# Designs tried in a protein design run: peptides against a protein of PDB entry 3T7K. Part 46

Target 1, 248 residues: chain A of PDB entry 3T7K
Amino acid sequence: KAEKILARFNELPNYDLKAVCTGCFHDGFNEVDIEILNQLGIKIFDNIKETDKLNCIFAPKILRTEKFLKSLSFEPLKFALKPEFIIDLLKQIHSKKDKLSQININLFDYEINGINESIISKTKLPTKVFERANIRCINLVNDIPGGVDTIGSVLKAHGIEKINVLRSKKCTFEDIIPNDVSKQENGGIFKYVLIVTKASQVKKFTKLINDRDKNETILIVEWNWCVESIFHLNVDFTSKKNVLYQKK

## One batch from the design tools (peptide; made by RFdiffusion4, then SolubleMPNN)

Design b1_p12_6_s2 (from b1_p12_6 with P1M T2K)
Fold by OpenDDE base, seed 4:
Structure b1_p12_6_s2 (fold): chain B 248 residues (1-248), chain A 12 residues (1-12)
Amino acid sequence: as target 1 above (248 residues)
Amino acid sequence: MKLPLDEPFIPE
């Protein structure tokens, strides 16, 4: 059926998109539309897998979804597009107007606001955002909204190798893992990095660390610190935004 | 704290 629909076009673009969707296309696509998109070099996947070499995300705007956050870790993210790209494309293809010999849809007209070339360019870097920030091992409290698995998965996608889940009420100093990174001359290296949800946790962990390891560097942040770092594909250690405790 | 992940409902 798709072949018959597309036969009216003299030339078909190959968009070469391997995409996931977030905040759009909740009902998916019918079989014919999937086939049409596939013939145009657009493959939409339900889930993010590294093996799929995803290069695109569809979303109406910047979102704080797992898919959106992970899309910024694609290697590279080539396109971040509004769903209107697909909508307009399919609309044009299904149009009975005989005069359309060509598909006239430009990907660049559908860019998500706030995902600019500066962000896209950073996805071409050989390192991930937290790797560049010398954050390899983090401590994550178990009571984090969204769950440790989801949050952990996002963080891992962005270069955190080890996520230690802390049972906030029962943890001791021995449960806290150090951020084991080689000392770089010019980078803020924190020996202990923690993502917490409550001020009481800040007090607890600060005390535990300072009592046992008095001279060590500590970074305690909110999840929003990670989100902002991901959205910018850069960690700003000069910013106090979403930083709950910092000891240099 | 804000929810860590947003799942907006957008009519399609």
Scores: peptide ipSAE 0.034, ipTM 0.617, DockQ to the pose 0.161
Fold by OpenDDE base, seed 3:
Structure b1_p12_6_s2 (fold): chain B 248 residues (1-248), chain A 12 residues (1-12)
Amino acid sequence: as target 1 above (248 residues)
Amino acid sequence: MKLPLDEPFIPE
């Protein structure tokens, strides 16, 4: 059925997209439209798997979804597109008006606002954002909204190797893991990195660490610190935004 | 407190 629909076009573009969707297309696509998209070099996946070599995301805007945050870890992310690209493409293809019309849809006209070439270029770097920031091991409180598994999965996609989940009410100093990174000369390495949700946790962890390791470096942040770092594909250690406690 | 994850938007 798709072949008959596409037969009216002399040349078909190959968009070479391997994509996931977030905040759009919840009902998926019908079989014919999937076949059409496949013939145009557009493959849409339900879930993110590294083996699929995903290079594209469809979303109406920048979103704080697992899929969107993980898409910024693609190697590289080639395109971040609005769903209107697919909508307009399918509308043009299903239009019966012109027998020999070319598909005239430019991907660049459908870019998600705020995902610029500077962000796209950083996805071509050989390292992940938290890897570049010398953050390998983090402590995550167990009461984080969204759950430790989802948050942990996003953080791992961006170069955090080890996530230690802290039971905030019951944890002791011995439960806190150090950020085991070799001393590189350039950049403040924090021995203890923690993501917390409450001011009471800041007080607790700062006391526990300072009482036992008085001279050690500490970084305590909110989840929003991680999100902003991901959206910019850069950690700004000069910013105090979403930093709850810092000791250099 | 901002939700850590956005709910999916269903386009009308």
Scores: peptide ipSAE 0.032, ipTM 0.617, DockQ to the pose 0.162
Fold by OpenDDE base, seed 5:
Structure b1_p12_6_s2 (fold): chain B 248 residues (1-248), chain A 12 residues (1-12)
Amino acid sequence: as target 1 above (248 residues)
Amino acid sequence: MKLPLDEPFIPE
């Protein structure tokens, strides 16, 4: 059926998109539209897998969803597009009134506001954002909203190798893992990195660490610190925003 | 704390 619909066009674009959707297309696509999109080089996946070599995200705006946050870890993210790209494309293709021999939809007209070329260019870097920040191993409290699995999966996509889940009420100093990275000459490395949800956890972990490792470096942040770092694809250690405790 | 994940937005 898709072939008959597309036969009216003299030339078909190949958009070369391997995409996921977030905050749009909840009902998915019908079989004909999926086939049409596939013939135009647009493949939409339900979930993110590294093997799929995803290069595109569809979303109405910047979102704090797992898919959106992980899309910024694509290698590279080529396009972050509004769903209107697909909507307008399919409308043009299904239109019986358009005597158009060609599809006139430019994907560059559908960029998500706030995802600029500077962000896109950083996805071409050989390293992930937390890798560049010398954050390899983190401690994550078990009571984090959204769950440790979702949050942990996002963090891993962005270069954190080990996520230690802390049971905040029962944990001891021995349960806290160090951020095991080699000292680079030019960068302050935090020996202990923790993501927490409550001020009581800050007090607990700072005491536990300082009582045992008095001279060690500590970074305690909120989840929003990670989100801001992901959205900028850069960790700003000069900012106090979403930092709950820092010891250099 | 703010929810870690946004709810999906459906464009009109």
Scores: peptide ipSAE 0.034, ipTM 0.615, DockQ to the pose 0.156
Fold by OpenDDE base, seed 1:
Structure b1_p12_6_s2 (fold): chain B 248 residues (1-248), chain A 12 residues (1-12)
Amino acid sequence: as target 1 above (248 residues)
Amino acid sequence: MKLPLDEPFIPE
């Protein structure tokens, strides 16, 4: 059926998109439209897998969803597109009126607002955002909204190698892991990195660390610090935004 | 409780 629909075009584009969707297309696509998209080099996946070599995200805007946050870790992310790209494309293809010899849809007209070429270019870097920031091992409180598995999965996609989950009420100093990175001469490395949800946790962890390891560097942040770092594909250590405690 | 993963990022 798709072949018959596409036969009216003299030339078909190959968009070479391997995509996931977030915040759009909740009802999915019918079998004919999926086949049409496949013939145009557009493959939509339900979930993110490294083996699929994903290069595209469809979303109406910048979202804080797992899929959107992880899409910024694609190698590279080629396109971040509004769902209107697919909608307009399918409308042109299903239109009987215009003897359109060609599909006239440009990917660049459908870019998500706020995902510019500067962001896209950073996805071509050989390192991930937290790797570049010398953050390898973190501590994450177990009561984080969204759950430790989801949050941890996003952080790992962006270069965190080890996530230690802290039972906030029961943890001791011995439960806190150091950020095991080699000391670089120009020093901006935090020995202890923690993501917390409450001021009481800041008080607890700062006390535990300072009582046992008095001279060490500590970074305690909110989840929003990680989100902002991901959306910029850069960690700004000069910003105090979403930083709850910092000891250099 | 707002789930942090479902909320759009609103740039300030």
Scores: peptide ipSAE 0.030, ipTM 0.635, DockQ to the pose 0.197

Design b1_p12_7_s1 (from b1_p12_7 with S1M D11E H12T)
Fold by OpenDDE base, seed 4:
Structure b1_p12_7_s1 (fold): chain B 248 residues (1-248), chain A 12 residues (1-12)
Amino acid sequence: as target 1 above (248 residues)
Amino acid sequence: MTFDNTPLDSET
């Protein structure tokens, strides 16, 4: 069926998109439309897998979804597009009235607002955002909203190698892992990095670390610190926003 | 200290 529909076009573009969708197309696509998209070099995946070498995300805007956050870790993210790209494309293809011999849809007309070339360019870097920030190992409290698996998966996508889940009520100093990174000359390395959800955890972990490992560097942040770092593909250590405790 | 524990947005 798709071939018959596409036969009216003399030339078909190859968009070379391997995409996921977030905040759009919840009902998916029918088999014919999937085949049409495939013929145009657009493959939509249900989930993010590293092996699929995804290069595109469809979303109506910048979203704080797992998929959107992970899309910024693609190598590279080539395109962040509004769903209207697919909608308009399929409309043109299914239109019997348009004697269009060619599909004239430019990907650049459908860019998600706020995902600019600067962000896209950073996805071409050989390192991930937290890797560049010298954050390899983090401590994550077990009561984090969204769950440790989802949050952990996002963090790992962005270069966190080891996520230590802390049982906030029962943990001791021995349960806290150091951020074991080689000293780079030009970056403040925090020996202990923690993501917490409440003031009692800040007090607890600050005390535990300072009592047992005096004068070490500590960074305690909210999840929003990670999110902002991801959205900018840069860690700003000068910002106090979403930083709960910092010892340099 | 005010904590913003806003969860991830839902996909749906």
Scores: peptide ipSAE 0.352, ipTM 0.879, DockQ to the pose 0.690
Fold by OpenDDE base, seed 1:
Structure b1_p12_7_s1 (fold): chain B 248 residues (1-248), chain A 12 residues (1-12)
Amino acid sequence: as target 1 above (248 residues)
Amino acid sequence: MTFDNTPLDSET
């Protein structure tokens, strides 16, 4: 069926999109439209897998979804597009009236607001955002909203190798893992990095670490610190926003 | 200290 619909076009674009959707297309696509999109080089995946070499995200706007945050870790993210791209494309293809010899839809007209070329360019870097920030191992409290698995998965996508889950009520100093990064002369490396949800946790962990390892560097942040770092694809260590405790 | 514990946005 798709071939017959597309046969009216003399030339078909190949968009070369391997995409996920977030905040749009919850009902999916019909079989004909999936086939049409596939013939145009648009493949939509339900889940993010590294093996799929995803390069695109569809979303109505910048979202704080797992998929959106992970899309910024694509290598590279080529396009972040509004769902209207697909909608308008399919409308043009299904239109019987237009003796259009060619599909005339510019992909760049559908860019998500706030995903600029600077952000896209950073996805071409050989390193991930937290890797560049010398954050390899983190401590994550078990009561984090969204769950440790989802949050941990996002953090790993962005270069955190090891996530230690802390049982906030029962944890001791021995349960806290160091950020195992070689001291580089010119970079503020934090020995202990923690993501917490409550002021009581800040007090607890600062005490535990300072009592046992008094001279070490500590970074305690909110989840929003990670989110902002992901959205910018840069860690700003000069910003105090979402930093709960810092010892250099 | 104001904690913004805004969870991840839902996909739906």
Scores: peptide ipSAE 0.348, ipTM 0.877, DockQ to the pose 0.672
Fold by OpenDDE base, seed 3:
Structure b1_p12_7_s1 (fold): chain B 248 residues (1-248), chain A 12 residues (1-12)
Amino acid sequence: as target 1 above (248 residues)
Amino acid sequence: MTFDNTPLDSET
């Protein structure tokens, strides 16, 4: 019983973590360790649900997993921690050494490299990264690596409301949706935003839009543009990195 | 025009 194991401590910390794991703990935890973690205020979830009010991610490093990318949309993300936090914690607890007064493990010693306070602070903003960038509706090609459902789910977590899936070989101009955002006084709004995977798609969509809707603004990007925007929790419209076509 | 079609990392 977890209670009997924890009874050797005079005081127990409350870490207040609601976490998911990615790139670690694939085998999960045994029932005793889950109970121990729960008594320390650490609850681990298998999947991300908005209702769970998740505030933590466990990962060995920055990863391009669905869970890691979505964790940057938590409200707020309090901690991004290495799995060694849990490993060291459980090792200390299971140690048969004499009565310890306290568990001496600090969360701040286990931060994931590259997730700094600046990134964490941006998760406290009332808006999502793509919402701040005036990107509400996007067009996504159906042959995107990772699949439209997974990619779409990540994009929605970060403030994209509508994802239109384009059948890249068969689509016409009428299949392309506009990014319907009210003009903010000072922000360049792209009428058409597209995520594509091939140069042929760039040529196709550029032609279709320019032939049918002249002088409109177009942004065509690769998936890495979205990933970089998520990792920075900011869209840099001055950067040409991962931008395939831009018409202002 | 270089395309980096790097997929999502697997969780496993």
Scores: peptide ipSAE 0.350, ipTM 0.878, DockQ to the pose 0.671
Fold by OpenDDE base, seed 2:
Structure b1_p12_7_s1 (fold): chain B 248 residues (1-248), chain A 12 residues (1-12)
Amino acid sequence: as target 1 above (248 residues)
Amino acid sequence: MTFDNTPLDSET
């Protein structure tokens, strides 16, 4: 069926998209439309796997979903597109009235607002955002909204190698892991990096660390600090936004 | 300190 529909076009584009969708196309696509998209070089995946070499995200806008945040870790993210790209493409293809010899849909007309070339260009860097920030090992409180597995998965996608989950009520100093990074000449290294949800946790962890390791560097942040860092593909250590405690 | 503990957006 798809071949018959596409046979009216003299030339078919190859968009070379390996995509996930977020905040759109919840019901998926029918078999014919999937086959049409496949023939146009558009492959849509249900989940993110590194082996799939994903390069595209479909979303109506910038979203704070697991998929959207992880899409910024693609190598590279080639396109962040509005769902209207697929909608308009399929409409044009299914149109019986248009004696179209060619598909006239340009990917660049469907870019998600706020995902600019500066963001896209950073996805071509050989390192991940937290790797560039010298954050390899973090401590994550167990009561984080969204759950430690989901949050941890996003953080790992962005270059955090080790996530230590802290039982905030029961943990001691010995449960806190150091951020084991070699001193690189460029950039501040924090020995202890923690993501917390409450002021009581800031007070607790600050005390535990300072009582046992008084002269060490500490960074305590909210989850929003990580989100902003991901959305910008840059860690701004000059910003106090979403930083709860910092000791240099 | 106001904590913004806004979770991840749902996919649906």
Scores: peptide ipSAE 0.349, ipTM 0.878, DockQ to the pose 0.702

Design b1_p12_7_s2 (from b1_p12_7 with S1M D11E H12F)
Fold by OpenDDE base, seed 4:
Structure b1_p12_7_s2 (fold): chain B 248 residues (1-248), chain A 12 residues (1-12)
Amino acid sequence: as target 1 above (248 residues)
Amino acid sequence: MTFDNTPLDSEF
């Protein structure tokens, strides 16, 4: 069926998109439209897997979804597109107007607002955002909204190698892992990096660390610190936004 | 200290 629909076009573009969708296309696509998209070099995946070499995200805007956050870790993210690209594409293809010899849809007209070339260019870097920030091992409290698995998977996508889940009520100093990174000359390296959800955890962990390892560097942040770092593909250590405790 | 514990946006 798709072949018959596409046969009216003299030339078909190859968009070379391996995409996921977030905040759009909840009902998915019918088999015919999937096949149409496939013939145009557009493959949509339900889930993010590294093996799929995803290069595109469809979303109506910048979203704080797992998929959107992970899309910024693609190698590279080539395109961040509004769903209207697919909608207009399929609409043009299903249009019975015999006069359309070609598909006239430019990907660049459908860019998600706020995902600019500066962001896209950073996805071509050989390192991930937290790797560049010398953050490889973190401590994550077990009561994090969204759950440790989801949050952890996003962080791992962005270069966190090890996520230590802290049982906030029961943990001791020995349960806190160091951020084991080689001292780079020009980077603020924090020996202890923690993501927490409440003031009592800040007080607890600062005390535990300072009582046992008083001379060490500590960074305690909110999840929003990670999100902002991901959205910018840069960690700003000069910003106090979403930083709960910092000891240099 | 005010905490913004806003979860991830839902896919749905």
Scores: peptide ipSAE 0.354, ipTM 0.876, DockQ to the pose 0.686
Fold by OpenDDE base, seed 1:
Structure b1_p12_7_s2 (fold): chain B 248 residues (1-248), chain A 12 residues (1-12)
Amino acid sequence: as target 1 above (248 residues)
Amino acid sequence: MTFDNTPLDSEF
């Protein structure tokens, strides 16, 4: 069916998109439209897998979804597009107007607002955002909204190697892992990095660490600190936004 | 300290 629909075009673009969708296309696509998209070099995946070499995300806007946050870790993210790209493409292809020799849709007209070339360019870097920030091992409280698995998966996509889940009520100092990064001469490396959800946890962990390892560096942040770092593909250590405790 | 308790947007 798709071939017959596409046969009216003298030339077909190859968009070379390997995409996921977030906040759009909840009902999916019909089989004909999937095949049409495939013939145009647009492959949509249900889930993010490294093996798929994803390079695109469809979303109506910047979202804080797992998929959107992970898309910023693609190598590279080539395109972040509004769903209207697919909608307009399919509308043009299904149009019975005999006079369409070509598909006239430009990907650049459908860019997600706020995902600029500066963000896209950073996805071409050989390192991940937290790797560049010398954050490889973190402590995550077990009561984090969204769940430790989802949050942990996003953090890992962005260069966190080890996630230690803290039982916030029962944990001791011995349960807290150091950020095992070699001291670079010029970098503010934090020995202890923690993501917490409550002021009581800040007090607890600050006390535990300072009582046992008084001279060490500590960074305690909210999840929003990680999100902002991901959206910018940069960690700003000068910002106090979403930082709950910092000891240099 | 305002904690944002909505860490992730829903996919749907």
Scores: peptide ipSAE 0.352, ipTM 0.873, DockQ to the pose 0.641
Fold by OpenDDE base, seed 5:
Structure b1_p12_7_s2 (fold): chain B 248 residues (1-248), chain A 12 residues (1-12)
Amino acid sequence: as target 1 above (248 residues)
Amino acid sequence: MTFDNTPLDSEF
């Protein structure tokens, strides 16, 4: 059926999109539209897997979803597009009144507001945002909103190799893992990095670490510190925003 | 200290 619909066009573009959708297309696509999109080099995936070599996200705007945050870890993210790209494309293709022999939809007209070329260009870097920040191992409290699995999966997508989940009420100093990174000459490495949700956790972990390892560097942040770092694809260690405790 | 424990946005 898709071939018969597309046969009216003399030339078909190959968009070369491997995409996920977030905040749009909740009902998915019918079989014919999926096949049409496939013939145009647009493949939609339900979930993010590294093996799929995803290069695109569809979303109405910048979102704080798992998929949107992970899309900024694509290698590279080539396009962040509004769903209107697919909508207008399919409308043009299904139009019986349109005498167009060619598909006249440019994906560059459908960019998500706020995802600029500076962000896109950073996804071409050989390193992930937290890798560049010398954050390899983190401690994550078990009561984090969104859950440790989802939050941990986003952090891993962005270059955190090891996530240690802390049971905040029961944990001791021995449960806290160090951030095991080689001292690079040009950047302060934090020996202990923690993501916490409460002031009581800041007090607890600061005390536990300082009592046992008094001279070591500590970074305690909110989840929003990670989100802002992801949205900028850069860690700003000069900012106090979402930093709860820092010891250099 | 103000904590913003805003959850992840829903996919829906």
Scores: peptide ipSAE 0.351, ipTM 0.876, DockQ to the pose 0.678
Fold by OpenDDE base, seed 2:
Structure b1_p12_7_s2 (fold): chain B 248 residues (1-248), chain A 12 residues (1-12)
Amino acid sequence: as target 1 above (248 residues)
Amino acid sequence: MTFDNTPLDSEF
C-alpha cells in the first residue's frame, strides 16, 4: 500500500533516521505509515539498544525522560526533532491535492528548541560526558526517585562504568566505593562520588568518609546535577547548583 | 537545603 502512495513522487528523500520517540506518538503508527517512513529511511524503535545505532529522537520539547536523557548519549545524536516532522511528512504524503513531485519537508525546520548544534557536536566526541569528567564509579542511594535501575541505566549510557547501590540506612564506610580513575593532569578527580536524596544522607556519608578517609575528595550531588550535566553534555565543576557537599 | 527529588518524566 505504501508503494502506491509513494509512487507519485519522482524522488524520495533518505533521511537516514534511526529514532526513538518520547512524549509523543503514544499510539504508535499504523503499518502503512511505518512502511512509508521506512521507505524514507526513517526507522522508529520502541526501545533504546546500543546495537541499533540510534541517531535521532522525536520529542515535543526537552524532556526529563529516560529515552530523552539516553538519546544525548547516541554516537552521534544527529537530530533531535519535534513530532511535527513526522506529522507534516505523513500529511504531505497522504495529501491527494498536492501536485508535489517531491517531498518538501526539511528536517532542520523541526529541531527541538534548546538542542542546538553545540549539544549535537558534543555527541560526536569519542567520550561520554561523565567519562570526560573523570567519573567512572559512583555511589547511588537505593531510595532515589525513578529507581536505581532506570537512573543507573541513564548514568551508564553517559559513561559511568560502575554504579554501587547504597542501602542508605544500613550502609557502612566499607560499602562506599571509590571512583577508580587514574589521575589525569587537567581534571579534578573526586575519590568518592555520591548521588543522594536527602540531607540526612549527606550528613551520614560525609561523616563516614571523613572519619575513615579524612583527606580524600568527596562529591555529593542530587540527581538534578546529573540531569543538567547530561542536558549540557558537560560537567561544570565550578557550579554549586545541585551540589550538596564538595571537598576538593 | 531544598532537595529537588523530581523523578524522571513519564513517557506518557
Scores: peptide ipSAE 0.352, ipTM 0.875, DockQ to the pose 0.688

